# Ledger of designs, part 60: peptides against a protein of PDB entry 5KEZ

Target 1, 320 residues: chain A of PDB entry 5KEZ
Amino acid sequence: NVAIYNPFRPWWERYQPVSYKLCTRSGNEDEFRNMVTRCNNVGVRIYVDAVINHMCGNAVSAGTSSTCGSYFNPGSRDFPAVPYSGWDFNDGKCKTGSGDIENYNDATQVRDCRLTGLLDLALEKDYVRSKIAEYMNHLIDIGVAGFRLDASKHMWPGDIKAILDKLHNLNSNWFPAGSKPFIYQEVIDLGGEPIKSSDYFGNGRVTEFKYGAKLGTVIRKWNGEKMSYLKNWGEGWGFVPSDRALVFVDNHDNQRGHGAGGASILTFWDARLYKMAVGFMLAHPYGFTRVMSSYRWPRQFQNGNDVNDWVGPPNNNGVI

## One batch from the design tools (peptide; made by RFdiffusion4, then SolubleMPNN)

Design b2_p13_5_s4 (from b2_p13_5, 12 letters changed)
Fold by OpenDDE base, seed 2:
Structure b2_p13_5_s4 (fold): chain B 320 residues (1-320), chain A 13 residues (1-13)
Amino acid sequence: as target 1 above (320 residues)
Amino acid sequence: WEEQYEKLRKLLA
């Protein structure tokens, strides 16, 4: 991914890829292989956060300022380490003046235009699908158990399916023969927009963002909400079917309080209430559960926003 | 707010 120095090595630089090489601030490929092997040998499975919707931001300077040292040029859409070129992006397909998503009520824009300037991959192309599948298959062959698909809302479900259909079975050294990778898709669907979580059920599980948002309001006792109202928690609250849901109290994004929905989210900053929420989630049978392991950072609020929400994991001058 | 949420998530690119 790109190496960002202003601000200094933010967490979100990880979501601006310039190659599919396994060399980042987390380590190199050999170290990753070693980690996966050691984890699998003790029954801990690895699921990779796969960023496949886009490459880095269009405004990032060309050069070799990347975690693996690979050259890239956002201006010319040149990512030779993949390789991608200008033919592999949706610049000509997006019809907005800016090239960015301008209207989230237009599903075509949401999928074909750039997410906050991030260069949008042409996932309709078999070449692009194959390059992504090769990346994911390399991980599968190493021994990972599955994937979180980042920004799935911004990809056509059929394009995702086409990629998934190219995937290998899991590594038989640790998984039963014929096992398929576990897939869960990040889709932010709180209602009110044309893109629905149900559009993605055919590809795997989806993130149910209503879960943490609603649970937060209940435990915070906002608007007269009571714990007793959780009697029909799950589908009874309008959530997706349990067998399609991946549920969580918070994630790295909404832990930083982005938007109105972020305000209800419980986090480790509110330790007592957070423990109650996580305990309830783990006790209740609805959905596949994910527990957050995070870190503290020096929050500084200005006009209701944390100006330090970019701060990444604890590090020693950029070294994790 | 969802649009704003998504923008804030990666806007600093």
Scores: peptide ipSAE 0.063, ipTM 0.797, DockQ to the pose 0.177
Fold by OpenDDE base, seed 3:
Formats: C-alpha cells, structure tokens, sequence
Structure b2_p13_5_s4 (fold): chain B 320 residues (1-320), chain A 13 residues (1-13)
C-alpha cells in the first residue's frame, strides 16, 4: 500500500493499495506465511481484510513511496505491480463532476464512482476480477480461512460473485477437503438508501451496523431505551437474518466516529459500558460475532472531531 | 445521513 507520511503512517494507508504484494508495515510475505501456519496449527484461523474495490487515492503523488517499494502513478492509473492501467478503472463510467460519489441515493454512483477519491476498479472486467482472484487465491493457498471484503457496498454484488466463483478451496493441510473460504462483506445499511444488505446475501455474510448502533443506544439508555427491549434482539429489531449477520459493537471506523453508528457506538474509551455490550453480544446467539482489539491514541477534539483519528497502532517509526 | 456512510479513507500524502 501507499506509505503516507503526512500524517505520519496513518492506519488508513493500509486501505490504499498499490499492489497485491504481501509486504507491509506488518511484515513481509514470509513472516505472514509463518504467522498463518503457526496460528492454524493451534486452531486459530486467519481472515484477511481484502481491499478489492479500489486502489490508492487519486491525489497521492506518483513514485515508489509504498510499503513494498512498488512504483505507482495514480494520475495515470498506472499500477504496474499488478498490473493495472487506465483501462481497469471506472473513470469513464462515473458521471459525477468530481469523479467521486456525490449522492449515496444514486446506487450507480455508489458503485461506479470513487469512494473519497480512491481510484475505483472496473470490477466488471474479467481481467480485474482475475487479478483480484489471484491475490485472494494466493492467500487461500497460504492458509487463510476467509475474507472480510472491504467496501462491499461500493461493488456490484454480481461482480463480487464473479470473483468469489474463481476462488480455490481452502488449504487441505488445515481445512477439510472442499472447504470454501468464509466470506463476510462490509455493507453499511442503516436504512434510507437504495443499496441494501440483502443485495449481498448471496455472496456471504454481511456486516450488520444496526447492531452496534442500536445496542449502544440501549446500553447508554438513550431515548428511553431499556434492556428489557432486547427480548427480541436480532431479527425482531429489523436486523438481517442471523445466518447472514456479522455483528460487532464497534469497528475501526465507527470507533473514530466514522463509517456508521454515530455517537451511540460504544468503544473501549467507555470501558464499563463497552464490556457490558461485548458481554451481551457474546452471550446472545444472534449473528456471527466479532470482537474488536484496538489501542489508545492521543485524541484531540476540534469542533467535535478528533483531529488525531488517523493515528495507527503503536509502532516503531512506522513499523508495526 | 451521508456522513455516517463515509468511510475514513483519506487522500492525504
């Protein structure tokens, strides 16, 4: 991915890929392979956060400032380490003046335009699908158990399906023969927009962002909410079917007040309430549960916003 | 409500 130095190595640089090489701030491919092996050998499975909707931001300077040293040029859409070129992006499909998503009520913009300037891959192209599948298959062959598909809302479900249909079975050294990768898709659906979580049920589980948002409201006792109202928690609250839901109290985005959920989201900053929420989640049968492991950072609020929301995990001069 | 849907993927470099 892009190595960003202003601000200094933010967490979100990881979501700006310039190649599918497995060399990042976390380590190189050999180290990753070693970790996956060691984890699998003790029954701990690895699920990769796969960033496949886009490459890096259009405004990033061209050069070799990347975690693996690969050259890239956002301006010309040149990512030779893949390789991608200008033909592999949706620049010509997006009809907005900026090239970015401007209206989330327009499903075509949400899928075909750039998410906050991130160069949007033309996932309708078999070439692009194949390059992504090759990346994911490499990970599968290493021994990962599945994937979180980042920014799934911004990809057409059919394009995702086409990629998934190219995937190998899981590595038989650790998984039963014929096992398929576990897929969960990040889809932000709080209602009110044309794109629905149900559009993605066919590809795997989806993130249920209503879960953390509503649970936070209840635990905080906002708007007269009571714990007794959790009697029909899950589908009874309008959430997606349990067998399609991946649930969580917070994630890296909404922990910082972004993504989905707003101020109701409970985080480790509110330790007692957070433990209550996480405990409830783990005790309740609804959905597939995900527990967040995060870190403290020096929050600085200006006009209600944390100007240090970019701060990544503790590191040694950028190396984790 | 669009603010809650914006992912924190900034372009700063």
Amino acid sequence: as target 1 above (320 residues)
Amino acid sequence: WEEQYEKLRKLLA
Scores: peptide ipSAE 0.107, ipTM 0.811, DockQ to the pose 0.123; fails the geometry check
Fold by OpenDDE base, seed 5:
Formats: C-alpha cells, structure tokens, sequence
Structure b2_p13_5_s4 (fold): chain B 320 residues (1-320), chain A 13 residues (1-13)
C-alpha cells in the first residue's frame, strides 16, 4: 500500500493498495506465512481483509513511496506491480463531474465511481477479476481460511461472484479436502438506500451494521429502550437472516465517530457498557460473531469531531 | 449515513 506521511502513517493507508504483494508494515510474506502456519497448527484460522474494490487515491503522488517499494502512478492509473493500467479502471464509466460518488441513492454511482477518491477497479473485466483471484488464491495457498471483502457495497455482486468462482479450495494441510474459503462482505445497509445487504447473500455472509447500532441504543437506555426488548433479538428486530449475518458491537470505522451506527455504537471507551454488549453478543445465538481488538489513541475533539481519528496502531517511528 | 461513513474513512484526507 501507499506510505502516507501526512498525517504520519494513518490506519487508512492500509486500504490504499498499489500492489498485491505481501509486504506491509506488519511484515513480509515469509513472516506472514510463519504466522498463518503457527495459528493453523493450534486451531486458530486467519481471515484476510481483502481490498479489491480499488487501488490508492487518485491524488496520491506517483513514485515508490509504498510499503514494498513498488512504483505506482495514480494520475496515469499505472500500477505495474500488478499490472494495472488505465483500461482497468471505471473512469469512463462513472458519470459524475468529480469522478467520485456524489449520490448514494444512485446505485450505479456507488458501484462505478470512486469511493473518497480511491481509483475504482473495473471489476467487470476478466483481466481484473483474474488478478484479484490470483492475489486471493496466493493467500489461500498460504493457508488462510477466508476473507473479509472490503467495500463490497461498492462492487457489483455479480463481479464479486465471478472472482469467488475463480478461488481455490482451502489448503488441505489444515482444512478438509474440498473446503471453500469463508466469505463475509462489508455492506453498510441501515435502510433508506437502494443497495441492500440481500443483494450480496449469494456470495457469503454480510456485515449487519444494525446490530451494533440497535444494541448500543438498548444498553445505553436511549429512547426508553429496555433489555427486555431483546427477547426477539435477531430477525425479530429486522436484521438479516442469522446464517447470512456477521455481527459485531463495533468496528474500526464506527468506533471513530458518527458513521455506520452513529453515536449509539459502544466501544472500549465506554468500558462497562461495552463489556455488557460484547457479553450479550457472545451469549446470543444470532449471527456469526466478531470481537474487536483495538487500541487507545489520543482523541482530540474539535466541533464534535475527533481530529485524531486517523491514528493507527501503536508503533515505533512507523514500524509496528 | 454513508456520507458520515465516508468522512470517517478519510482515505484521501
């Protein structure tokens, strides 16, 4: 991914890929292989956060300022380490003036235009699908158990399906022969927009962002809500089917403010209430559960917004 | 909701 120095190595630089090489601030490919092997050997499985919707931001300076030293040029859409070129992006398909998503009520913009300036890959192209599948298959062969598909809402479900159809079975050294990778897709569906979580059920599980939002309001006792109302928790609250749901109290995004659940989201900053929420989630059978492991950062609120919401994990001069 | 989410991502901040 790109190396961002202003602000200094933010968490979100990880979501600006310039190659599919396994060289990051977390380590090199050999170290990753070692970790996956050690984890698998004790029954801990690894799921990779796969960023396949886009490459880095269109405004990032060209050069070799990346975690693996790969050259890239966002301006010319040149990513030779893949390789991608201008033909592999949706620039001509997006019809907005800025090239970015401008209206989330327009499903075509959401999927064909750039998310916050991130160069949007043309996932309709078999070449692009194959490059992504190659990346994911490399990880499968290393021994990962599956994937979180980042920004799935911004990809056409059929394009995702086409990529998934190219994937290998899991590594038989640790998994039963013929095992398929576990897939869960990040889709923010709180209602009111044309893109629905159900659009993605055919590809695997989806994130249920209503879960953390609603649980937060209940535990906070907002709007007169009571714990007793949780008796029909799950589908009874309008959530997706349990076998399609990936549930969580918070994630790295909504932990940082007002998105994808708003102020109702419980986090480690509210330790007592958060423990109650996580305990309830783990005890209740609805959905596949994900527990957050995060870190404290120096929050600084200005006009209701944390100006330090960019801060990444604890590090030593950029080295994790 | 999505507008706020996009703000939080700040992928090109």
Amino acid sequence: as target 1 above (320 residues)
Amino acid sequence: WEEQYEKLRKLLA
Scores: peptide ipSAE 0.067, ipTM 0.804, DockQ to the pose 0.134
Fold by OpenDDE base, seed 1:
Structure b2_p13_5_s4 (fold): chain B 320 residues (1-320), chain A 13 residues (1-13)
Amino acid sequence: as target 1 above (320 residues)
Amino acid sequence: WEEQYEKLRKLLA
């Protein structure tokens, strides 16, 4: 991915890919393979956060400022390490003046325009689908059990399906023959927009962002909410079907006060309430549960906003 | 979606 130095190596640089090389601040491919093997051998499965909607930001300077030294040129849409070129992006499909998503009530913009400047891949093209599938299949062959598909809201469900149809069965060294990758898709659907979580049910599970948001309000006792109202928690609260839901109290985005959920989201910063929420989530049968493992950073609030919300995880890599 | 948009703007910074 792009190496960002201002601010210094933020967490979000990881979501600006310039190649599909397994060479990041988390480690190199050999180290990753070793980890996957060790984890699988003790029954711990690995699911990869796959960023396949886009490459890096269009405003990033061309060069080799990346975690594995790969050259890239956002201006010319040149990513030779893949390779991608100008033919592999949706620049011509997006009709907005900026080239970015400007109206989230326009589904075509949401899927065909750049997400805040991130170069949008043309997933309608078989070439692009194949390059992504090759990346994911490499991970499957290493021994991962499945994927979180980042920014799924910004991809056409049919394009995702086309990619998934190219995927190998899981590695038979650790999984039963014929096993399929576990797929869950990040779709932010709090209502009010044309794109719905249900559009993606055919591809796998979907993140249910209403879960953490609503649970937070209840535990915080906001708006007169009572714990007794949780009697019909899950589908009774308007959430997606349990067998399609991936649920969580917080994620890396809304832990920082960003994205879906707002101020209601409980985090480790509110330790007591957070433990209550996580405990409830684990005890309740609704959805497939995900527990957050995060880190502290030096929060600095200015005008109600943490100016240090960019701080990345602790890292001891002295080179990458 | 506005909250999401504001968050993602930082990705470009």
Scores: peptide ipSAE 0.059, ipTM 0.803, DockQ to the pose 0.158

Design b2_p13_6_s1 (from b2_p13_6, 8 letters changed)
Fold by OpenDDE base, seed 3:
Structure b2_p13_6_s1 (fold): chain B 320 residues (1-320), chain A 13 residues (1-13)
Amino acid sequence: as target 1 above (320 residues)
Amino acid sequence: SLRDAVRDAIRHK
């Protein structure tokens, strides 16, 4: 991915790929392979956060400032390490003046335009699908168990399916023969927008962001909410079917949020309430559970916003 | 950040 130095190596640089090489702040491919092997050997499975909707930001300077040293040129859409070129992006498909998503009530913009400047891949193209599948299959062959698909609401469900249909079975050294990768898709659907979580049920599980948001209000006793109201927690609260839900109290994004949905989110910053929420989640049968492991950073609020919400995990000069 | 849109989407629901 792109190496960002202003601010200094933020967490979100990891979501700006310039290649599918497995050399990042976390280590190189050999180290990754070693880790996957060691984890699998003791029954711990690895699920990769796959960034396949986009490449890096359009405004990033061209050059070799990347975690693996690969050259890239956002301006010309040149990512030779893949390789991608201008033909592999949705620049011509997006009809907004900026090239970015301008209206989230327009499903076509949400899927065909750039997410805050991130160069949007043309996932309708078999070439692009194949390059992504090759990346994911390489990981599968290494021994990963599945994937979180980042920014899934920004991809057409059919394009995702086309990629998934190209995937190998899991590595039989650790998984039963014929096993398929576990897929969960990051879809932010709190209602009120045209793109629905149900659009993605056919591809795998989806993130249920209503879970953490609503649980936060209950645990915080906001709006007169009571724990007793959790009697019908899950589908009874309007959440997606349990067998399609991946649930969590917080994630790396909403942990840094505020306002509706954001403010209700419980995090480790409020340890007591957070433990209550996580404990409840783990005890309740609804959905597939995910527990957040995060870190403290020097929060600095200005006008209601944490100006240091970019801060990444503890590191040694940018290397984790 | 380039992830602000995702966070904003969560915040404004």
Scores: peptide ipSAE 0.036, ipTM 0.771, DockQ to the pose 0.340
Fold by OpenDDE base, seed 5:
Structure b2_p13_6_s1 (fold): chain B 320 residues (1-320), chain A 13 residues (1-13)
Amino acid sequence: as target 1 above (320 residues)
Amino acid sequence: SLRDAVRDAIRHK
C-alpha cells in the first residue's frame, strides 16, 4: 500500500493498495506465511481483510513511496506491480463531475465512482477479476480460511460473485478437502439508501451495522431503551437473517465516528458499557460474532471531531 | 482521509 507520511503512517494507508504483494508494515510474505501456519496448527484460522474495490487515492503522488517499494502512478492509473492501467478503472463509467461518489442515493455512483478519491477498479472486466482472484488464491494457498471484503457496498454483487467463483478450495493441509473460503462482506446498510445488505447474501455473510448501533443505544439507555427489549434481539429488531449476519459492537471505522450512528457505538473508551455489550453479543446466538481488538491513541477533539482519528497502531517511528 | 466517506457514513446514519 501507499506509505503516507502526512499524517505519519495513518491506519487508512493500509486501505490504499498499489499492489497485491504481501509486503506491508505488518511484515513480509514469509512472515505472513509463518504466522498463518502457526495459527492453523493450533486451530486458529486467519481471515484477510481484502481490499479489492479500489487502489490508492487519485491525489497520491506517483513514485515508489509504498510499503514494498513498488512504483505506482495514480494520475495515469499505472500500477505496474499488478499490473493495472487506465483501462482497468471506472473513470469513464462514473458520470459525476468530480469522479467521486457524490450521491449515496444513486447506487450507480456508489458502485462506479470513486470512494473519496480512491481509484475505482473496473470489476466488470475479467482481467481485473482475475488479478484479484489471483491475489486471493495466493492467500488461500498460503492457508487463510477466508476473507472480509472491504467496501463491498461499492462493488456490484455480480462482480464479487465472479471473483469468488474463481477462488480455490481451502488448503487441504488444514481444511477438509473441498472447503470453500469463508466470505463476509462489509456493507453499511442502516436503511434509507438504495443499496441493501440483502443484495449481497448470495456471496456470503454481510456486516450488520444495525447491531452495534442499536445495541449501543440500548446499553446507553438512550431514548428510553431498555435491556428487556433485547428479548427478541436479532431478526426481531429488523436485522438480516442470523445465518447471513456478521455482528460486532464496533469496528475501526465507527470507533472514530460520532453523530447519529457513530455516537451510539460503544468502544473501549467506555470500558464498562463496552464490556457489557461484548458480553451480551458473545452470549446471544444471533449472527457470527466478531470481537474488536484495537488500541488507544491520543485523541484531540476540535469542534467535536478527533483530529487524530488517523492514528494507526502503536509503532516505533513507523515500525510496527 | 480517503477513508472518511466510510466513517462519515457511519456517523450520519
Scores: peptide ipSAE 0.037, ipTM 0.776, DockQ to the pose 0.329
Fold by OpenDDE base, seed 1:
Structure b2_p13_6_s1 (fold): chain B 320 residues (1-320), chain A 13 residues (1-13)
Amino acid sequence: as target 1 above (320 residues)
Amino acid sequence: SLRDAVRDAIRHK
């Protein structure tokens, strides 16, 4: 991914790829392979956060400022380490003046335009699909068990399906022959927008963002809500079917949120309430559960916003 | 942050 130095190596640089090489601040490919092997040998499975909707931001300076040293040029859409070129992006498909998503009520913009400047890959192209599949298959062959598909809301479900159809079976050294990768898709659907979680059910599980938001309000006792109202928690609250749901109390994004929806999210900063929420989630038989492991950072609130929400995880390998 | 749109979407729902 790109190496961002202002601010200094933020967490979100990891979501700006310039290649599919396994060289990041988390380690190199050999180290990753070693970890996957060790984990699999004790029954711990690995699911990779796969960033396949886009490459890096269009405004990032060209050069070799990346975690694996690969050259890239966002201005010309040149990513030779893949390789991608200008023909592999949706620049001509997006019809907004800025080239970015401007209206989330327009499903076409949401899927064909850039997410806050992130260069949007033309996933309709078989070439692009194949390059992504090669990346994911390399990980499968290493021994990963599946994937979180980042920014799935911004990809057409059919394009995702086309990529998934190219995937290998899981590595038979650790998984039964014929096993398929576990897929869950990040789709933010809180209602009121055209793109629905149900659009993606055919590809795998979907993140249920209503879960953490609503649970937070209940445990916080906002608006007179009571724990007893959780009797029909799950589908009874309008959530997606249990067998399609990936549920969580917080994630890295909404852990840094604010306002009406963001403020309800419980995090480790509210330790007691957070433990209650996580405990309830693990005890209640709805959805596939995910528990967050995070870190503290020096929060600095200005006008209700944490100006340090960019701070990445603790790391001492700044050379990478 | 180029991930602000995602966070903003969550914050405004």
Scores: peptide ipSAE 0.039, ipTM 0.770, DockQ to the pose 0.304
Fold by OpenDDE base, seed 2:
Structure b2_p13_6_s1 (fold): chain B 320 residues (1-320), chain A 13 residues (1-13)
Amino acid sequence: as target 1 above (320 residues)
Amino acid sequence: SLRDAVRDAIRHK
């Protein structure tokens, strides 16, 4: 991915790929292989956060300022380490003046335009699908158990399916022969927009963002909510079917958010309430559960926004 | 941040 120095190595640089090389601030490919092997040998499975909707931001300077030193040129859409070129992006397909998503009520913009300047891959092309599948298959062959698909809302479900149809079975050294990768898709659906979580049920599980938002409201006793109302928690609250849901109290994004979908979210900053929420989630039989492991950072609020929400994991001058 | 759009979507009413 790109190396960002202003601010200094933010967490979100990880979501600006310039290649599919397994070479980041977390380590190189050999170290990753070693980690996967060690984890699998003790029954801990690895699920990779796969960033396949886009490459890096369009405004990033060209050069070799990346975690593996690969050259890239956002201006010309040149990513030779893949390789991608201008033919592999949706620049000509997006119809907005800026090239970015401008209206989230327009499903075509949401899928075909850039997510906040991130160069949008043309996933309709078999070439692009194959390059992504090769990346994911390399991980499968190493021994990962599945994937979180980042920004799935911004990809056409059919394009995702086409990629998934190219995937290998899991590595038989650790998984039963014929096992398929576990897939869960990040889809932000709080209602009111045309893209729905149900659009993606055919590809695997989806994130249920209503879960953390509503649970936070209840635990905080907002709007007269009571714990007793959680008796029919799950589908009874309008959530997706249990067998399609991946549930969580918080994630890295909404730990840094505000408003209706943010302020209600419980995090480690409110330790007592957070433990209650996580405990309830783990005890209640709905969805596939995900527990967050995070870190403190020096928050600085200005006009209701944390200006340090970019801060990544603890490090020593960039070394993790 | 280039992830602002995602965060903004989470802040939906």
Scores: peptide ipSAE 0.038, ipTM 0.771, DockQ to the pose 0.321; fails the geometry check

Design b2_p13_6_s2 (from b2_p13_6, 8 letters changed)
Fold by OpenDDE base, seed 4:
Structure b2_p13_6_s2 (fold): chain B 320 residues (1-320), chain A 13 residues (1-13)
Amino acid sequence: as target 1 above (320 residues)
Amino acid sequence: SLGDAVRDYIRHK
């Protein structure tokens, strides 16, 4: 991914890929292989956060400032380490003036335009699908158990399916023969927008963002909500089917949220309430649970926004 | 969506 130095190595640089090389702030490919092996050997499975919707930001300077030194040029859509070129992006498909998503009520924009300036890959192309599949298959062959698909809302479900159909079975050294990778898709569906989490059920589980938002409201006793209302928690609250849900109290993004809905999210900053929420989540059978392991950072609020929301995990001069 | 807005805000930097 791109190496950002202003601010200094933010967490979100990881979500701006310039290659599919396993060479990041966390280590190199050999170290990753070693970790996966050691984890698998004790029954701990690895699920990779796969950033496949996009490459790096449009405004990032061209050069070799990346975690593995690969050259890239966002301006010309040149990512030779893949390789991708201008034909592999949705620049011509997106019809907004900015090239970015401007209206989330337009499903076409959401999927064909750039998410916050991130260069949007043309996932309709078999070439692009194959390059992504090659990346994911490399990880599968190393021994990962599955994937979180980042920004799935911004990809057409059929394109995701096409990629998934290219994937290998899991590594038989650790998994039963014929096992398929575990897939969960990040889809932010809080209602009111045309793209629905149900659009993605065919590909695997989806993130149920209503879970943390609603649970936070209940635990905080907002809007007259009571714990007793959790009696029909899950589908009874309008959440996706349990077997399609990945549930969580918070994630890395909404830890840094604000405003209506965002403010309801419980995080480790509110330790007691957070423990209640996480405890409830783990005790309740609804969905596949994900527990956050986060970190403290020096929050500095200006006009209600943390100007240090970019700060990543504890690191040694940028190396995690 | 709210979640997207948060993401957009964070990743625009």
Scores: peptide ipSAE 0.067, ipTM 0.825, DockQ to the pose 0.166
Fold by OpenDDE base, seed 1:
Order: C-alpha cells, then sequence, then structure tokens
Structure b2_p13_6_s2 (fold): chain B 320 residues (1-320), chain A 13 residues (1-13)
C-alpha cells in the first residue's frame, strides 16, 4: 500500500493498495505464511481483509513511496506491479463532475465512481477480475480460510460473484477437500438507500451494521429503550437473516465515529457497557459473531471530532 | 449513508 507520512503512517493507508504484494507494516510474505501455518496447526483460521474495489487515492503523489517499494502513478492510473493501467479503472464510466461518489441515492455512482478519491477498478473486466482472483488464490494457497471483502457496497454483486467463481478450494493440508473460502462482505445498509444488503446474499454473508447501532442505543438506555425489547433480537428487529449476517458491536471505522452515526456505537472506551454488549452478542444466537481487538490512541477532540482518529496500531518496524 | 460518510471522513483526511 501507499506509505502516508502526513499524518504519520495512519491506519487507513492499509486500504490504499498499489500492488497485491504481501509487504506491509504488518510483515512480509514469509512472516505471514509462518503465522498462517502456526494458526492453522492449532485450529485458528485466518480471514483476510481484501481490498479489491480500488487502488490508492487519485491525489497521492507518484513514486515508490509504498510499503513494498513498488512504483505507482495515480495520475496516469499506472500500477505496474499488478499491472494495471488507465484501461482498468472506471474513470470513463463515472458521470459525476468530480469523479467521486456524490449521491449515495444513485446506485451507479456508488459502484462506478471513486470512493473519496480512491481509484475505482473496472471490475467488469475479466482482466481485472483475474488479477484480483490471482491475489486471493495466492492467499488461499498459503492457507487462509476466507475473506472480508472491503467496500463490497461499491462493487456490483455480479462482479464479485465472477471473482469468487475463480477462487480455488481451500488448502487441503488443513481443510477438507473441496472446502470453499468463507466470504463476508462489508455492506453498509442502514436503510433508506437503493443498495441493499440482500443484493449480496448470493456471494456470502454480509455485515449487519444495524446490529451495533441498535444494540448501543438499547444498552445506553437511549429513548427509553429496555433490554427486554431484545427478546426478538435479530430478524425481529429488521436485521438480515441470521445465516447471512456477520454481526459486531464495533469495527475499526465506527469505533472512530462521531455524531449520530457513531455516538451509539459502544467501544472499549466505554468498558463496562461494551462488555455488556459483547457478552450479549456472544450469548444470543443471531448471526456470525466478530469480536473486536483494538488499541488505545491519544484521542484529541476538537469541536466534537477526534483529530487523532488516524492513529494506526502500535508498530516498531518503521522500515516498512 | 451515514455509515459511509463516517468511513469516508476518516479515510479521506
Amino acid sequence: as target 1 above (320 residues)
Amino acid sequence: SLGDAVRDYIRHK
């Protein structure tokens, strides 16, 4: 991914790829392979957060400022380490003036335009699909068990399906022959917008963002809500079917949220309430559960916003 | 969406 130095190596630089090389501040490919092997040998499975919707931001300076030293040029859409070129992006498909998503009520913008300047890959192209599949298959062959598909909302479900159809079976050294990768898709669907979680059910599970938002309001006792109202928690609250749901109390994004969108979300900063929420989630039989493991950072609020929400995880390998 | 807006804000700055 791109190496961002202002602010200094933020967490979100990891979501701006310039290649599919396994060289990041988390380690190199050999270290990753070693970890996957050790984990699999004790029954711990690995699911990779796969960033396949886009490459880095269009405004990032060209050069070799990346975690694996690969050259890239966002301005010319040149990513030779893949390789991608200008023909592999949706620049001509997006019809907004800025080239970015401007209206989330327009599904075509959401899927064909850039997410906050992130160069949007043309996933309708078989070439692009194949490059992504090669990346994911390399991980499968290493021994990962599946994937979180980042920014799935911004990809056409059919394009995702086409990529998934190219995937290998899981590594038979650790998984039964013929096993398929576990897929869950990040789709932010809080209602009221054209793109629905149900659009993606055919590809795998989907993140249920209503879960953490609603649970937070209940446990916080906002608006007179009571724990007893959780009797029909799950589908009874309008959530997606249990067998399609990936549920969580918080994630890395909304853990850093603010205002109405983030205020209800419980995090480790509210330790007691957070433990209650996580405990309830683990006890209640709805969806596939995910527990967050995070870190503290020096929060600094200005006008209600944490100006240090960019701070990445603790790391001492500054060379990468 | 509101969720997207929060994510976008965090990742853009």
Scores: peptide ipSAE 0.086, ipTM 0.828, DockQ to the pose 0.167
Fold by OpenDDE base, seed 3:
Structure b2_p13_6_s2 (fold): chain B 320 residues (1-320), chain A 13 residues (1-13)
Amino acid sequence: as target 1 above (320 residues)
Amino acid sequence: SLGDAVRDYIRHK
């Protein structure tokens, strides 16, 4: 991915890929392979956060400022380490003036335009699908158990399916023969917009963001909410079917959020309430559970915003 | 969406 130095190596640089090489702040491919092997040998499975909707931001300077040293040029859409070129992006398909998503009520924009400047891959192209599948299959062959698909709402469900249909079975050294990768898709659906979580049920599980948001309000006793109201928690609260839901109290994004959705989210910063929420989540049968493991950073609020929300995990000069 | 706005804010600050 792109190496960002202003601010200094933020956590979110990981979501600006310039190649599918497994050399990042966390280590190189050999180290990753070693980790996967060691984890699998003790029954701990690895699920990769796969960033396949886009490459890096359009405004990032061209050069070799990347975690693996690969050259890239956002301006010309040149990512030779893949390789991608201008033919592999949705620049011509997106019809907005900026090239970015401007209206989230337009599903076509949401999927065909750039997510805040992130160069949007043309996932309708078999070439692009194949490059992504090759990346994911390499990981599968290493021994990962599945994937979180980042920014899934920004990809057409059919394009995702086409990629998934190219995937290998899991590595039989650790998984039963014929096992398929576990897929969960990040879809932010709090209602009121045209893209629905249900659009993605056919590809795997989806993130249920209403879970953490609503649970936060209940635990915080906002709006007169009571724990007793959780009797019909899950589908009874309008959430997706349990067998399609991946649930969580917080994630790396909304942990740093603000406003209606972010304010209700419980995090480790409020330890007592957070433990209550996580404990409830783990005890309740609804959905597939995910527990956040995070870190403290020097929060500094200015005008209601944490100016240090970019801060990544503890590191040694940018290397974890 | 609100969630996307939050994500966009923190990822492109």
Scores: peptide ipSAE 0.055, ipTM 0.817, DockQ to the pose 0.168
Fold by OpenDDE base, seed 5:
Structure b2_p13_6_s2 (fold): chain B 320 residues (1-320), chain A 13 residues (1-13)
Amino acid sequence: as target 1 above (320 residues)
Amino acid sequence: SLGDAVRDYIRHK
């Protein structure tokens, strides 16, 4: 991914890929392989956060400022380490004046235009699908158990399916022969927009952002909500089917602001309430549960916003 | 969306 130095190595640089090399601040490919092996050997499975909707931001300077030193040029859409070129992006398909998503009520913009300037891959192209599948298959062959698909809302479900159809079975050294990768898709669907979580059920599980939002409201006792109302928690609250839901109290995005669920989202900053929420989530049978493991950072609020929400994991001068 | 708006804010170009 791109190496950003202003601010200094933010967490979100990880979501701006310039190659599919397993060479980042977390380590090199050998170290990753070693970790996956050690984890698998003790029954801990690895699921990769796969960033496949886009490459880096269009405004990032060209050069070799990346975690593995790979050259890239956002301006010309040149990512030779893949390789991608201008033919592999949706620039001509997006019809907005800016090239960015401007209206989330337009599903075509949401899927064909750039997410906050992130160069949008032409996932309709078999070449692009194959390059992504190659990346994911390499991970599968290493021994990962599945994937979180980042920004799935911004990809056509059919394009995702086309990629998934190219994937290998899981590594038989640790998984039963014929096992398929576990897929969960990040789709922010709180209602009111054309893209629905149900559009993605055919590809795997989806994130249920209503879960954390509603649970936060209840535990905070907002709007007269009571814990007793949780008796029909799950589908009874209008959530997706349990077997399609990945549930969580918070994630890395909504820890940092008024995201999906807004201020109702509970985080470790509210330790007592957060423990209650996580405890309830783990005790309740609805959905596939995900527990957040994060870190503290020096929050600095200006005009109601944390100007340090970019801060990544604890590091020593950029080295994790 | 609200979630995407926050993402746009924190995930800089």
Scores: peptide ipSAE 0.064, ipTM 0.820, DockQ to the pose 0.174

